# Peptides against a protein of PDB entry 3PUK, part 139

Target 1, 227 residues: chain A of PDB entry 3PUK
Amino acid sequence: ERGLKSVVWRKIKTAVFDDCRKEGEWKIMLLDEFTTKLLSSCCKMTDLLEEGITVIENIYKNREPVRQMKALYFISPTPKSVDCFLRDFGSKSEKKYKAAYIYFTDFCPDSLFNKIKASCSKSIRRCKEINISFIPQESQVYTLDVPDAFYYCYSPDPSNASRKEVVMEAMAEQIVTVCATLDENPGVRYKSKPLDNASKLAQLVEKKLEDYYKIDEKGLIKGKTQS

## One batch from the design tools (peptide; made by RFdiffusion4, then SolubleMPNN)

Design b2_p17_7_s2 (from b2_p17_7, 9 letters changed)
Fold by OpenDDE base, seed 2:
Structure b2_p17_7_s2 (fold): chain B 227 residues (1-227), chain A 17 residues (1-17)
Amino acid sequence: as target 1 above (227 residues)
Amino acid sequence: MKSIEELEKKIKKYYSS
């Protein structure tokens, strides 16, 4: 069985690099904090070179324009990352790159999407959601990238209830992306604890899995798989 | 290859469900 890292890489290669590949063309790739970790976990620089990436840049940094090159943005759909993108293309006179290919690691909120559309639509050649919002560690192990998840999920303070829900939602989304990446619709198993966090998370995952497979591009609703 | 319009459609469909 191919390890989770290889599966993730294969998905990125197919969904991102193959999608925007043009023969003889090199691109600058812009990464944020999450996608830096993601790519670092599943590929080497040599792999990226083979995919036509000449330089990797941090989207958060002030970068020099390379106006003759197209940019590949592989970023999370966060306000911070989107704002950085908008700075690169928001002004006609200050475009840092020739054009942009945008690949989001997760569903992009309508507010952010509309903001991009309104400001930079002419500069965007591709915009897709890839749905990879986890870090592969081992063959069957992944890590969720949800800041302060532990704190909010296990906080006994009722004032954190709303934040806990947001965190659980984010976790559920990431778990679904794992399932999507692996092409699995697993039966969800969990061990209940006093706070019943596992049960709530499981319910969210199940709901999101159902929604995902209903709208799957293949039009196939998959049954439960062994997990 | 999905255009921005296709992505928008997909997003709308997802959130309307």
Scores: peptide ipSAE 0.007, ipTM 0.409, DockQ to the pose 0.580; fails the geometry check
Fold by OpenDDE base, seed 1:
Structure b2_p17_7_s2 (fold): chain B 227 residues (1-227), chain A 17 residues (1-17)
Amino acid sequence: as target 1 above (227 residues)
Amino acid sequence: MKSIEELEKKIKKYYSS
């Protein structure tokens, strides 16, 4: 079985690096907190060099302009990351780089997309969404990046019920992206705990998997796989 | 996804002209 790390790397290579690659051209890559962890989990700096990345910068930090270089933004579709991008390209006088390639790790909300479109469209060479919102830890193990998931899932406070549901939805979405990345439609297994959280999450995952594969361009309902 | 594709088309058109 191909390790999850290698599968994730292959997906990033194909969806991001191959998409914007130009022979002999080096790019600066901008990462946020999530994508830093993601790339660290599945590649080395030498791998990035081979893909034409000269340096990696944190999108949240103040950076000096390198106006002769193009920038590759591999970031999550969050207001914070998008705002940092907008500051880099919001005006001609404020441009930090020659041009931008943007790859989001998940669906970018229309509100954020419209902000980008309105202010920075002339500076953008590519803008794509890729569905990678998880971090591979081991060959068959991954972690989800859902802020405060533990707090809300295990909160006994009834006032957090609505927030718990939102967190569960986010986790389910990320699990589905793992399945999509692996091209799997697994039967979901879970260990029962005192709280019905595992069962609820399993149901959400199953529902979302069904929706995903029904809408998939190939029109083929894939059978359940063993995983 | 549709909105991004639209943006990509506009970008391609802009740089091809």
Scores: peptide ipSAE 0.010, ipTM 0.419, DockQ to the pose 0.100
Fold by OpenDDE base, seed 3:
Structure b2_p17_7_s2 (fold): chain B 227 residues (1-227), chain A 17 residues (1-17)
Amino acid sequence: as target 1 above (227 residues)
Amino acid sequence: MKSIEELEKKIKKYYSS
């Protein structure tokens, strides 16, 4: 029942915690709304303690400085989360923490990255993008984090067509991150009725899977796996 | 879409520049 959760946890452990681990060092971890849900779905506080995290803080909340400790930011690449980070290190006031390790759950837009670089570069020890933008529920079940996905996908209003496309693109991207996490290139199966949304989404997923594996380390297209 | 490795390389370039 915990297959996917275990895989996601192992991914985070390897990509985030092992990457910034220093013997004997404790860090404060800053989470946003998405990463709070993500970690809550696949680990316990005891697991985080074992990884050298002493406390977890919400990045959106006003927090007291702990200047002697380094901070691990595990956040989504959104303007809101980035702005909160910038408040911790980019203000004229003293830095809230000793230094920062930043791990984004997805690709960080250049605009946001440049903003970080311009104001906080000296405080950052690590900055990486990891490809995890879904919430595991069960061994083979995950939830997508796409705002208003249901509304736009099932809207009968033609004026929402452009927004529907954007939502489907975001959904497809998240599905591909699941496949990447599981190291699978599955054949996509879907039910298209009553709307063609599933068919469109499937096509987007297939296209993105092809793109993902084409640029893999070996430059080889991975064959479709049975899953 | 980019592989994790490509993303890491991109970020590394940003810090080096």
Scores: peptide ipSAE 0.009, ipTM 0.397, DockQ to the pose 0.119
Fold by OpenDDE base, seed 5:
Structure b2_p17_7_s2 (fold): chain B 227 residues (1-227), chain A 17 residues (1-17)
Amino acid sequence: as target 1 above (227 residues)
Amino acid sequence: MKSIEELEKKIKKYYSS
């Protein structure tokens, strides 16, 4: 019934909640802008309670310390979110929580990872990437979270061409995470537009899908599936 | 199916209390 939403929830449950679950233990969950939208799209508060989450906090907001509780950070690998995490654990005297479990929605750049490692390694119990960078809307519909995507893709200024490529790469990566989540290797279909953005994006997705399934966790090459 | 709006309302309520 929930289609893609149920699949996404199941992945989050297994990759995040089951990974750090301890019987009888409650955690505070910290979310950023993207993960707030993500969870809102695929679960209820009751679901989160069942997974041992007592409260949800916004990582960007000022929060009172709860030093006796562990924190589950489900966040995007951005400088902003990482900086907020570092403020929570960067100083021994200013630790807001007992310990941290960090789950990134996508690949965390080495620069950010090293920054975390250098400052907060002793407070971190888990640090994983779960590769969910999309928001399910309907059974077979999802949205991407790429800032200023439309602006750069349709910018009349040629100086934005390089940034447009970066945005398209980010979009392609998020689309591939959908396929990975669904365990599918679909053919790519698109409608051509005046700027041919759809064609370029399709090529990027196709290439990334090929790369993913060549070296996937299962070591299997999956043929193209019906999308 | 729970909407984004519903969760956003809950979060807003939490921070306003």
Scores: peptide ipSAE 0.000, ipTM 0.328, DockQ to the pose 0.018

Design b2_p17_7_s3 (from b2_p17_7, 7 letters changed)
Fold by OpenDDE base, seed 1:
Structure b2_p17_7_s3 (fold): chain B 227 residues (1-227), chain A 17 residues (1-17)
Amino acid sequence: as target 1 above (227 residues)
Amino acid sequence: MESIEELEEKIKKYESS
C-alpha cells in the first residue's frame, strides 16, 4: 500500500495540474532536484502524460527553445532554481517558451519573488506556492528535505547550537506540511536519543501544529485527530 | 520520451560534476 504517496499525488494533481489545465494543450514541465525526487516517489511518466505533460526537463540544463509551447515550472524556491527560470525568460527576445506557470514547493522569499516580478512578470501566467517539501517513502513514511540536518543535529560542537535550532525549526515546518496534506493533527511519538533531539523536535512540531490548526479555513477550532 | 528515472540520473550526474 502507498497511502501517503497517493495523498501527495492528489495534492499535486489538484494544486498544480488542475490549476493550469487547458484542454488539448500540452506543456513542457521543468523540474529541479527536489521536485524530480518528489514526483518519482508518487507518480510515473504515464501519469504526467495524462495531465498534459509532453516532456519533463531539468531546469539546471541549458535547453533549446520551444517557443510555441508553454512551460510548467514545478520547482523549489531556491536561488539556483529561480536563477535558471530567469535565464529562460529574462529577456523578451530570448524567452525559451511561450509562457510560464510557476509552482513553488514552499514559501518563496520576498527577495526571490521581487526578483522574478522585476524581470519577467509579463511571461508568467500563474505563480503559486503549494507547500509540499517532503518525500513520501512508504505508505505512511516520509523523508524531509533539510540540508545537513544530521550534521547539525548530532554535532557535539557548541558553536553549532544556533544552527541546530534553525534546522529543527525547518524540520518541524515540513512535518506540519505533511500533517496539513493529510488533514491530520496527530499526537507526536518519538524515540529518545542521547542528545534529546527527538524530544525537542516533537515539542516544536506540537507547538506549530497547535498554531496551524487553531483556526481552520472555516474559522472553526480543530481538535486533535487519532493517528 | 525521457522518464522521471532518467531525469533523476541526469540531474544527479549534473549536480555531482
Scores: peptide ipSAE 0.027, ipTM 0.631, DockQ to the pose 0.023
Fold by OpenDDE base, seed 3:
Structure b2_p17_7_s3 (fold): chain B 227 residues (1-227), chain A 17 residues (1-17)
Amino acid sequence: as target 1 above (227 residues)
Amino acid sequence: MESIEELEEKIKKYESS
């Protein structure tokens, strides 16, 4: 029915909401473009209320301070989202919120992490990476958040070859996050096309899956599940 | 209270402007 959406919601619930839950405490939740789409795909506002979220707000906007409330930042590890967070806590002005819990959807680069640490460390109660960088659509259908993926993958211009490789790496990484979320190590199947994009992507996915499950959280090497 | 769906639409408008 909607199996993938349910799995994604359960992942967010355990990794984010259960991680920062305090009895009787309500938080303001800050979202960016990606996390808004992500949550919209797998939950409703009523679900967030049950998790202790009183209101959600757009991180990109200049918001009024609510200094008595703690803020939950569920954001992508991008310069844009990080800069918005820094404006809330790292400026010469007063902090917009009482404290911050930060949950990144993917690995946060050291450059961004160091920038946060240097400016806002005293305001941060939690900082965690949860590794969800895809949008579920149907029961087992999802979309990837890779800008200009179609353009670069299907460009006949040789000058785009380097960017094509970067895009394919990003796509492969997001597919691996789906597998990790589902706790599956599938055999990769594909249909070859004239540009051989499917074959190349499959190879990247297989390599990344091997690396991921070789040193997984359970300390086990998992076999392929054929799902 | 603003819904997630409403927020998504606002963000879309913001990013497209």
Scores: peptide ipSAE 0.026, ipTM 0.622, DockQ to the pose 0.023
Fold by OpenDDE base, seed 5:
Structure b2_p17_7_s3 (fold): chain B 227 residues (1-227), chain A 17 residues (1-17)
Amino acid sequence: as target 1 above (227 residues)
Amino acid sequence: MESIEELEEKIKKYESS
Protein backbone atom coordinates (compact mmCIF):
# COMPACT_ATOMS: atom_id res chain seq x y z
CA GLU B 1 0.00 0.00 0.00
CA ARG B 2 1.65 3.18 -1.18
CA GLY B 3 1.40 6.01 1.29
CA LEU B 4 -0.02 9.41 0.43
CA LYS B 5 3.50 10.86 0.24
CA SER B 6 4.51 8.48 -2.53
CA VAL B 7 1.31 9.14 -4.43
CA VAL B 8 1.84 12.89 -4.22
CA TRP B 9 5.43 12.55 -5.35
CA ARG B 10 4.35 10.41 -8.29
CA LYS B 11 1.78 13.02 -9.24
CA ILE B 12 4.35 15.81 -9.14
CA LYS B 13 6.83 13.72 -11.09
CA THR B 14 4.39 12.98 -13.89
CA ALA B 15 2.54 16.30 -13.99
CA VAL B 16 5.51 18.63 -13.54
CA PHE B 17 8.89 17.04 -14.12
CA ASP B 18 7.97 14.64 -16.92
CA ASP B 19 5.91 17.37 -18.58
CA CYS B 20 8.85 19.73 -19.02
CA ARG B 21 11.71 17.23 -19.13
CA LYS B 22 14.32 17.68 -21.78
CA GLU B 23 17.09 15.14 -21.96
CA GLY B 24 20.39 16.52 -20.71
CA GLU B 25 18.85 19.79 -19.57
CA TRP B 26 18.99 21.14 -16.04
CA LYS B 27 16.55 23.67 -14.64
CA ILE B 28 16.34 25.99 -11.69
CA MET B 29 13.18 25.44 -9.70
CA LEU B 30 11.43 28.32 -7.98
CA LEU B 31 9.27 27.52 -4.98
CA ASP B 32 6.99 29.50 -2.73
CA GLU B 33 6.01 28.84 0.86
CA PHE B 34 3.43 26.18 0.07
CA THR B 35 5.34 24.26 -2.58
CA THR B 36 8.47 24.22 -0.42
CA LYS B 37 6.47 22.54 2.31
CA LEU B 38 4.83 20.24 -0.21
CA LEU B 39 8.09 19.00 -1.71
CA SER B 40 9.78 18.70 1.67
CA SER B 41 6.94 16.43 2.75
CA CYS B 42 7.29 13.94 -0.10
CA CYS B 43 10.82 14.06 -1.54
CA LYS B 44 14.49 14.76 -0.93
CA MET B 45 16.91 16.99 -2.76
CA THR B 46 18.43 13.89 -4.36
CA ASP B 47 15.05 13.10 -5.90
CA LEU B 48 14.90 16.57 -7.43
CA LEU B 49 18.39 16.16 -8.84
CA GLU B 50 17.27 12.98 -10.56
CA GLU B 51 14.46 14.97 -12.15
CA GLY B 52 16.86 17.50 -13.65
CA ILE B 53 16.67 20.20 -11.00
CA THR B 54 20.08 21.66 -10.24
CA VAL B 55 19.02 24.29 -7.71
CA ILE B 56 15.89 25.21 -5.83
CA GLU B 57 15.30 28.82 -4.88
CA ASN B 58 12.81 30.93 -2.99
CA ILE B 59 10.61 32.89 -5.38
CA TYR B 60 10.14 35.65 -2.81
CA LYS B 61 13.86 36.31 -2.47
CA ASN B 62 15.81 38.68 -4.64
CA ARG B 63 17.88 36.24 -6.68
CA GLU B 64 20.84 36.65 -8.97
CA PRO B 65 20.11 36.16 -12.66
CA VAL B 66 21.07 32.88 -14.28
CA ARG B 67 20.20 33.84 -17.81
CA GLN B 68 21.45 30.67 -19.47
CA MET B 69 19.16 28.43 -17.40
CA LYS B 70 15.48 27.76 -17.82
CA ALA B 71 13.33 28.13 -14.74
CA LEU B 72 10.62 25.83 -13.46
CA TYR B 73 8.11 27.71 -11.35
CA PHE B 74 6.17 25.39 -9.09
CA ILE B 75 4.03 27.86 -7.20
CA SER B 76 0.61 28.60 -5.79
CA PRO B 77 -1.71 30.81 -7.86
CA THR B 78 -1.51 33.77 -5.48
CA PRO B 79 -0.91 37.45 -6.21
CA LYS B 80 2.29 37.32 -4.16
CA SER B 81 3.85 34.42 -6.07
CA VAL B 82 2.66 35.74 -9.42
CA ASP B 83 4.08 39.18 -8.70
CA CYS B 84 7.44 37.62 -7.90
CA PHE B 85 7.33 35.73 -11.19
CA LEU B 86 6.45 38.92 -13.06
CA ARG B 87 9.47 40.66 -11.56
CA ASP B 88 11.64 37.90 -13.01
CA PHE B 89 10.24 38.23 -16.56
CA GLY B 90 8.27 41.49 -16.74
CA SER B 91 11.01 43.40 -18.52
CA LYS B 92 13.26 42.19 -21.33
CA SER B 93 16.26 43.74 -19.64
CA GLU B 94 15.40 42.24 -16.28
CA LYS B 95 14.83 38.63 -17.28
CA LYS B 96 16.48 36.46 -14.67
CA TYR B 97 16.25 33.19 -16.61
CA LYS B 98 16.21 31.95 -20.20
CA ALA B 99 12.58 30.87 -20.12
CA ALA B 100 9.86 29.81 -17.72
CA TYR B 101 7.75 26.74 -17.14
CA ILE B 102 4.91 27.51 -14.75
CA TYR B 103 3.02 24.90 -12.80
CA PHE B 104 0.32 26.12 -10.46
CA THR B 105 -0.78 23.97 -7.55
CA ASP B 106 -4.42 24.91 -8.12
CA PHE B 107 -6.75 26.82 -10.42
CA CYS B 108 -5.27 30.14 -11.41
CA PRO B 109 -7.84 32.95 -11.46
CA ASP B 110 -8.37 34.59 -14.83
CA SER B 111 -7.25 37.93 -13.46
CA LEU B 112 -3.84 36.54 -12.54
CA PHE B 113 -3.56 34.54 -15.73
CA ASN B 114 -4.36 37.58 -17.85
CA LYS B 115 -1.80 39.61 -15.95
CA ILE B 116 0.86 37.01 -16.75
CA LYS B 117 -0.21 36.77 -20.38
CA ALA B 118 -0.12 40.52 -20.87
CA SER B 119 3.34 41.06 -19.43
CA CYS B 120 5.54 38.06 -20.17
CA SER B 121 3.82 35.54 -22.46
CA LYS B 122 6.86 35.34 -24.74
CA SER B 123 9.00 33.99 -21.90
CA ILE B 124 6.58 31.24 -20.92
CA ARG B 125 6.95 27.86 -22.58
CA ARG B 126 4.42 26.06 -20.42
CA CYS B 127 1.67 27.04 -18.03
CA LYS B 128 -0.31 24.30 -16.33
CA GLU B 129 -2.51 23.75 -13.30
CA ILE B 130 -1.62 20.61 -11.33
CA ASN B 131 -4.32 20.57 -8.63
CA ILE B 132 -2.22 19.65 -5.59
CA SER B 133 -3.31 21.96 -2.81
CA PHE B 134 -2.54 19.79 0.23
CA ILE B 135 0.50 18.60 2.18
CA PRO B 136 0.89 14.92 3.06
CA GLN B 137 1.95 14.32 6.66
CA GLU B 138 1.63 10.57 7.03
CA SER B 139 0.55 7.64 4.88
CA GLN B 140 -3.09 8.60 5.37
CA VAL B 141 -2.83 12.08 6.85
CA TYR B 142 -2.63 15.43 5.08
CA THR B 143 -2.92 19.09 5.97
CA LEU B 144 -4.72 21.82 4.09
CA ASP B 145 -3.38 25.19 3.04
CA VAL B 146 -6.22 27.56 3.86
CA PRO B 147 -5.13 30.81 5.46
CA ASP B 148 -6.80 31.68 8.75
CA ALA B 149 -9.03 28.61 8.57
CA PHE B 150 -8.91 28.07 12.31
CA TYR B 151 -9.68 31.69 13.09
CA TYR B 152 -12.76 31.95 10.90
CA CYS B 153 -14.13 28.50 11.64
CA TYR B 154 -13.94 28.99 15.39
CA SER B 155 -14.43 32.73 15.67
CA PRO B 156 -17.14 33.76 18.11
CA ASP B 157 -17.73 36.91 16.08
CA PRO B 158 -20.92 36.53 14.03
CA SER B 159 -19.57 39.00 11.48
CA ASN B 160 -17.16 36.27 10.34
CA ALA B 161 -19.96 33.90 9.29
CA SER B 162 -19.67 34.77 5.60
CA ARG B 163 -15.91 34.36 5.63
CA LYS B 164 -16.28 31.05 7.43
CA GLU B 165 -18.30 29.72 4.50
CA VAL B 166 -15.61 30.82 2.06
CA VAL B 167 -12.95 29.07 4.12
CA MET B 168 -14.94 25.85 4.28
CA GLU B 169 -15.43 25.95 0.51
CA ALA B 170 -11.69 26.26 0.06
CA MET B 171 -11.04 23.38 2.45
CA ALA B 172 -13.58 21.21 0.67
CA GLU B 173 -11.95 21.95 -2.66
CA GLN B 174 -8.55 20.90 -1.34
CA ILE B 175 -9.96 17.65 0.04
CA VAL B 176 -11.43 16.91 -3.38
CA THR B 177 -8.01 17.41 -4.96
CA VAL B 178 -6.65 14.78 -2.57
CA CYS B 179 -9.32 12.37 -3.71
CA ALA B 180 -8.60 13.16 -7.34
CA THR B 181 -4.90 12.59 -6.76
CA LEU B 182 -5.60 9.25 -5.12
CA ASP B 183 -8.15 8.37 -7.81
CA GLU B 184 -10.78 7.50 -5.25
CA ASN B 185 -14.33 8.48 -4.41
CA PRO B 186 -14.49 8.03 -0.66
CA GLY B 187 -17.46 8.04 1.59
CA VAL B 188 -17.23 11.18 3.69
CA ARG B 189 -17.05 10.63 7.44
CA TYR B 190 -16.75 13.21 10.18
CA LYS B 191 -16.80 13.71 13.92
CA SER B 192 -19.35 16.25 15.00
CA LYS B 193 -18.09 19.29 16.89
CA PRO B 194 -19.98 21.90 18.90
CA LEU B 195 -19.93 24.41 16.03
CA ASP B 196 -21.05 21.80 13.46
CA ASN B 197 -18.19 22.78 11.15
CA ALA B 198 -17.38 19.15 10.40
CA SER B 199 -20.90 18.44 9.19
CA LYS B 200 -20.93 21.45 6.89
CA LEU B 201 -17.51 20.61 5.52
CA ALA B 202 -18.54 17.00 4.91
CA GLN B 203 -21.56 18.12 2.93
CA LEU B 204 -19.45 20.45 0.82
CA VAL B 205 -16.89 17.70 0.14
CA GLU B 206 -19.57 15.24 -0.86
CA LYS B 207 -21.17 17.71 -3.24
CA LYS B 208 -17.86 18.63 -4.83
CA LEU B 209 -16.87 14.98 -5.20
CA GLU B 210 -20.10 14.29 -7.02
CA ASP B 211 -19.51 17.21 -9.33
CA TYR B 212 -15.93 16.18 -9.98
CA TYR B 213 -16.69 12.60 -10.95
CA LYS B 214 -19.67 13.60 -13.07
CA ILE B 215 -17.42 15.82 -15.14
CA ASP B 216 -14.47 13.42 -15.08
CA GLU B 217 -12.79 13.03 -18.46
CA LYS B 218 -13.24 9.28 -18.26
CA GLY B 219 -17.00 9.69 -18.14
CA LEU B 220 -17.13 7.05 -15.45
CA ILE B 221 -18.82 7.61 -12.14
CA LYS B 222 -16.88 5.70 -9.53
CA GLY B 223 -18.71 4.12 -6.66
CA LYS B 224 -18.03 5.10 -3.09
CA THR B 225 -14.78 3.65 -1.79
CA GLN B 226 -13.84 2.78 1.77
CA SER B 227 -11.61 5.52 2.94
CA MET A 1 23.60 23.19 -2.97
CA GLU A 2 20.67 24.30 -0.88
CA SER A 3 18.41 21.63 0.57
CA ILE A 4 14.64 21.85 0.70
CA GLU A 5 14.86 22.06 4.47
CA GLU A 6 17.24 24.99 4.29
CA LEU A 7 14.98 26.72 1.81
CA GLU A 8 12.00 26.20 4.08
CA GLU A 9 13.82 27.86 6.94
CA LYS A 10 14.74 30.82 4.76
CA ILE A 11 11.16 31.23 3.60
CA LYS A 12 9.95 31.13 7.19
CA LYS A 13 12.38 33.86 8.09
CA TYR A 14 11.33 35.93 5.14
CA GLU A 15 7.63 35.65 5.93
CA SER A 16 8.21 36.54 9.55
CA SER A 17 10.24 39.69 8.75
Scores: peptide ipSAE 0.026, ipTM 0.617, DockQ to the pose 0.023
Fold by OpenDDE base, seed 2:
Order: sequence, then structure tokens, then C-alpha cells
Structure b2_p17_7_s3 (fold): chain B 227 residues (1-227), chain A 17 residues (1-17)
Amino acid sequence: as target 1 above (227 residues)
Amino acid sequence: MESIEELEEKIKKYESS
């Protein structure tokens, strides 16, 4: 059994595919680097076909228009991915697709969200954040997608202190998305080391978990689980 | 039809260029 992979797939199926499913309708799905890895880790192309995806495309490339088809954007909330979307729909005369469904893997900053609204609101049929910012490996095993995390967290260079904080914040956020996906609020455990990075990360995770489970998507308050 | 794995490889190449 795939364990965490199955959980992630079920989350994507429910939050993304079921959310925009229309009987008899096929969509083109646009992926970025992260979501390509994510889907690759938990599904096959045949699974996507069953969910009404006819073809997957790289969002970063200048793709040929398919104006009769709707597009499903499953992307990270980054300036790069958002800019690519805007290129697809920014011009009223040269829209690449019939309409767009956008699903972000994490919280989309207001600045990016406002850019989308200002430029392409009429083309967007759905815009949602689904909070999946990790790659499942095995049961209860996941990989965080935080660039240079090791370097900044363990660099002895004091000039990297500010970046270290940013990296740890990003890691904490992704851990919370794992918990949200699994519908778990675990007690955070760590082993202290001289650098105390684990303790700092644990504190960030605890804080974010508290905030998230204060009011979840269903309006429920959940207690901590043992893990 | 292009597979997810094939797309991943293409993205990797694109990002590296």
C-alpha cells in the first residue's frame, strides 16, 4: 500500500479533480516543476485520464493555443508560475484556452492573487488553494521542497541567518500542509543539537499547527494526535 | 500521450537551460 502517496492522491482527487469535474469534458492540465514531481510521486498518466485530463503540459513553455478546451492549472503560488498563467490569459485577443481552473499547492500571496484578479478574472472559473507542498515518498515519509535548506540551516556563516529563518519558515509551512493533508495534528518531537535548529523548527511548526487547526476548512477544532 | 515522467524530464531540462 502506498500509504502517504495514496492519501496525497485522494486529496488531489477530491480537492482538484472532483472540484472542477464536468461530465464529458476533458481538460488540459498545466503543471510546474513542483506539481509535476508531486503527481509523478503519487499517480500515473492513466489515473489522470480517468480524472478527465487529456494531456499535461509544462506551464513554463510557450505552448500552442487550444482555444476550445478548458485548462486546469495545478501550480505553486510563485511569481514564475503565475506569470506563465498571465501570459496564457493576459491578452483578451490571444487566450490560449477557453477558460482556467487554478489550484495552488499552498497559500497564494495577496500580491499575486490581485495580479490574477486584475488581469484574468473573466477567464477564471475556479481559484483555490489546496495546501499540498510536499512530495510523498513512502508511508509517513515525505520530502520538503525548500531550496538550499541544508545549506542555510547548517551554514556557520552568520550572514546567512536571515535566509535561514526564511528557509525554516518555509519548511514549517510545508510540514503543516502534510498534517493538513493527513488530517493530523501531531505532537512535534525533535532531538536537540548544538545548533538548536530542530527546536526552532519545532516551535514554528507548533505555532502554525495551532493556527491551522484553530479553524479548519470544515470549521472544526482538532486536538493534537500522538505521533 | 506524454507521461508525467516524460514531462518531468522536459521540465528539468528546461529549468537547467
Scores: peptide ipSAE 0.026, ipTM 0.622, DockQ to the pose 0.023

Design b2_p17_7_s4 (from b2_p17_7, 7 letters changed)
Fold by OpenDDE base, seed 3:
Structure b2_p17_7_s4 (fold): chain B 227 residues (1-227), chain A 17 residues (1-17)
Amino acid sequence: as target 1 above (227 residues)
Amino acid sequence: MESIKELEEKIKKYYES
């Protein structure tokens, strides 16, 4: 009954804002392309102000230093976003902000994580991974952030088969994060025509859901819920 | 103060350029 947008906002509030909140403290929040879309879909600027965010900034821009303020980085674990972060804190003499709180929208690869540790570890007060890699559109509608998904899924070229599998895996992972966000283990339904993509994706989702709930924080295997 | 939607549009333009 609760809209997906409100559920996503509640998760961000709990996982990000409540996690780094300090009484009387204001932060600058740095966003990338995905997280800007994500927040735009589920909150207003007034909501961010209530959470202690004074201004939001584009991480891709060469911003002026505000050395007296701490920065909250809510970003995707991509080389582009990580490189921008490293530019802000990589130089000991020219840090753009007082300190950094980093919240990744998904699992950060070890290569990127190690790069951050090697260059900026002393500037980081918090580094956490959360599982939000989708955009809520309506109460029960969401959009997956998988580049070129349509092209590879519907490509008639057999040479794209391997990439198609990678894309489907990424899509399945994002669907599972939606389920995790909603705390639901749904039955999967699909239409198989005109291509078998839906069937393959459904199988991947079911498998990943099983894996997720088997290793759930509570150690409980949930049955299929109504959805 | 820049709104989230305004920032979204700026980032969109940046990314698409």
Scores: peptide ipSAE 0.152, ipTM 0.748, DockQ to the pose 0.023
Fold by OpenDDE base, seed 5:
Structure b2_p17_7_s4 (fold): chain B 227 residues (1-227), chain A 17 residues (1-17)
Amino acid sequence: as target 1 above (227 residues)
Amino acid sequence: MESIKELEEKIKKYYES
């Protein structure tokens, strides 16, 4: 059973592919490092073909223009990915594609969003945040994508304290996206470590879960579920 | 047609270079 993988795929299908789908239309899909891993974990190329994707491309690479086709950007809201997008549609560059649909895997910072608006708003047909910032592994197992998380969380150097907090915040956010994807409000459990990282992370997750379900789009407040 | 797996490998190589 695919479990979490199936749930993730279903979310991507509804939030991304169904959102921009037009009958008989094919799109080129641009992926970054994270979204490549994400899709690889939960679907096959044949699945993407069924969703109207003719080819997938690496956003980081130089690509030949396909000016007659629209592009679907499924990317993380990072400066690197955004810069690559801007190269494709920026005012100083020739458009590589007919138009763009952008789906961010997480909240896009205002700084990046404003940068996009200032340079290529006319080329964008859709811009949406879908909040999937994790990789499904097993039925109930997932991995987090936070660079250098282990190093900063367990660094004995006090100068890394600020960075450690940033990393934990990012991890907590990704965990909440899993819960949101599964439509669950779990009770948080943890095992304490010498540096109390688990406790700190648990507190962040609980806070974010509370905030999320308090303002849930469904207008529902769910009690704690067993997980 | 490039598979997702192939693309993943290429992206990985890109970051390692």
Scores: peptide ipSAE 0.180, ipTM 0.765, DockQ to the pose 0.023
Fold by OpenDDE base, seed 1:
Structure b2_p17_7_s4 (fold): chain B 227 residues (1-227), chain A 17 residues (1-17)
Amino acid sequence: as target 1 above (227 residues)
Amino acid sequence: MESIKELEEKIKKYYES
């Protein structure tokens, strides 16, 4: 079963590859840690070749310039990934590639976006956010990309309470992106634990789902679905 | 040609170093 994997791949294909595809043109694709895992979970190298990607490269690595080729950056909106991009295009004389297409997996903070605009806007052909912040595993199973989530969610230290809330909110947001990708408004199920973090997370998800579908451009009223 | 799996391994090594 590849239900979720197929949906995620279709989303990436339409939002990223179809968006920047040009007939007969090959691109180098730059990936970070998260997007490497993401693509590995839902496609093969042969699939990327079919989408006009000749090679994939680690964005963190010091790479030799290939100035005649355009680069597709499929990366998370983190300072580390953005800094690596800026090193590739920060100066006119030191450009690694002919031009850049940037696709962020999530909302890019204004601070990072402004840094990009200020330093290398002329090199950028596209800059979009595609809202995929989860990893599909099997069928309808997925994992979230929230660093240190386990530590904060299960910490008995009261000093971590505020950070725990932030982490759970981030998790809830990512779950909503899964639902949006699947076009589902699910009934949430969870197993309660002594700290009942699952219940809190469920409440956050429900709230965010309501907000998401309320502001949907189509103004559609959707009922709850099974997941 | 580098595979996605191969790249995963390289990135993993990068973070562990």
Scores: peptide ipSAE 0.055, ipTM 0.685, DockQ to the pose 0.023
Fold by OpenDDE base, seed 2:
Structure b2_p17_7_s4 (fold): chain B 227 residues (1-227), chain A 17 residues (1-17)
Amino acid sequence: as target 1 above (227 residues)
Amino acid sequence: MESIKELEEKIKKYYES
């Protein structure tokens, strides 16, 4: 059965591993908190070995250089992860790896992208966004990587309203990545509660889905699917 | 070779510290 986990794995395999595959070449893969969870949810170490990954490393740690090997950075587009990458390649004399392949789980802000480009463009062989920013749990169940989402969404404190919107936006974006991964344009359903959170989130998702499918990779407009 | 699960735990601890 092709559950969400298998779909996610297939997406990663195609978008990341197949994209940077070179015969006979092994890579070190650098992961952050999110991507570690992501891979943990949908693959095993043996799967990674089959894809040419010799070892996985925590991007946040000070790692020993392996200058003869290329590195595959599968990371979230966050300042923290990007900064860690920059530490690895920012200095010409102290590059930790031979070269880098960067795959972001989501849209990388221009500010971060420019920062990377300015400092270590020569070391980068690939830099792509694969648009997977969710954790598959079950066949059709996933969790979102949005810190403190519960707190802000359900906070009665008006001072958190702005943050709540940011959180909802992030959640909506991640849900869209799920849809993109599944190649679906689903109808949005929600249960009504005293709070308008579900409705607001649904609206955001719908809007983002429309934007996404308006001009997708194939230039196709997809109709709504039932899932 | 470190497993993904082991790495996950280490990263988790990192964030909690």
Scores: peptide ipSAE 0.131, ipTM 0.732, DockQ to the pose 0.024

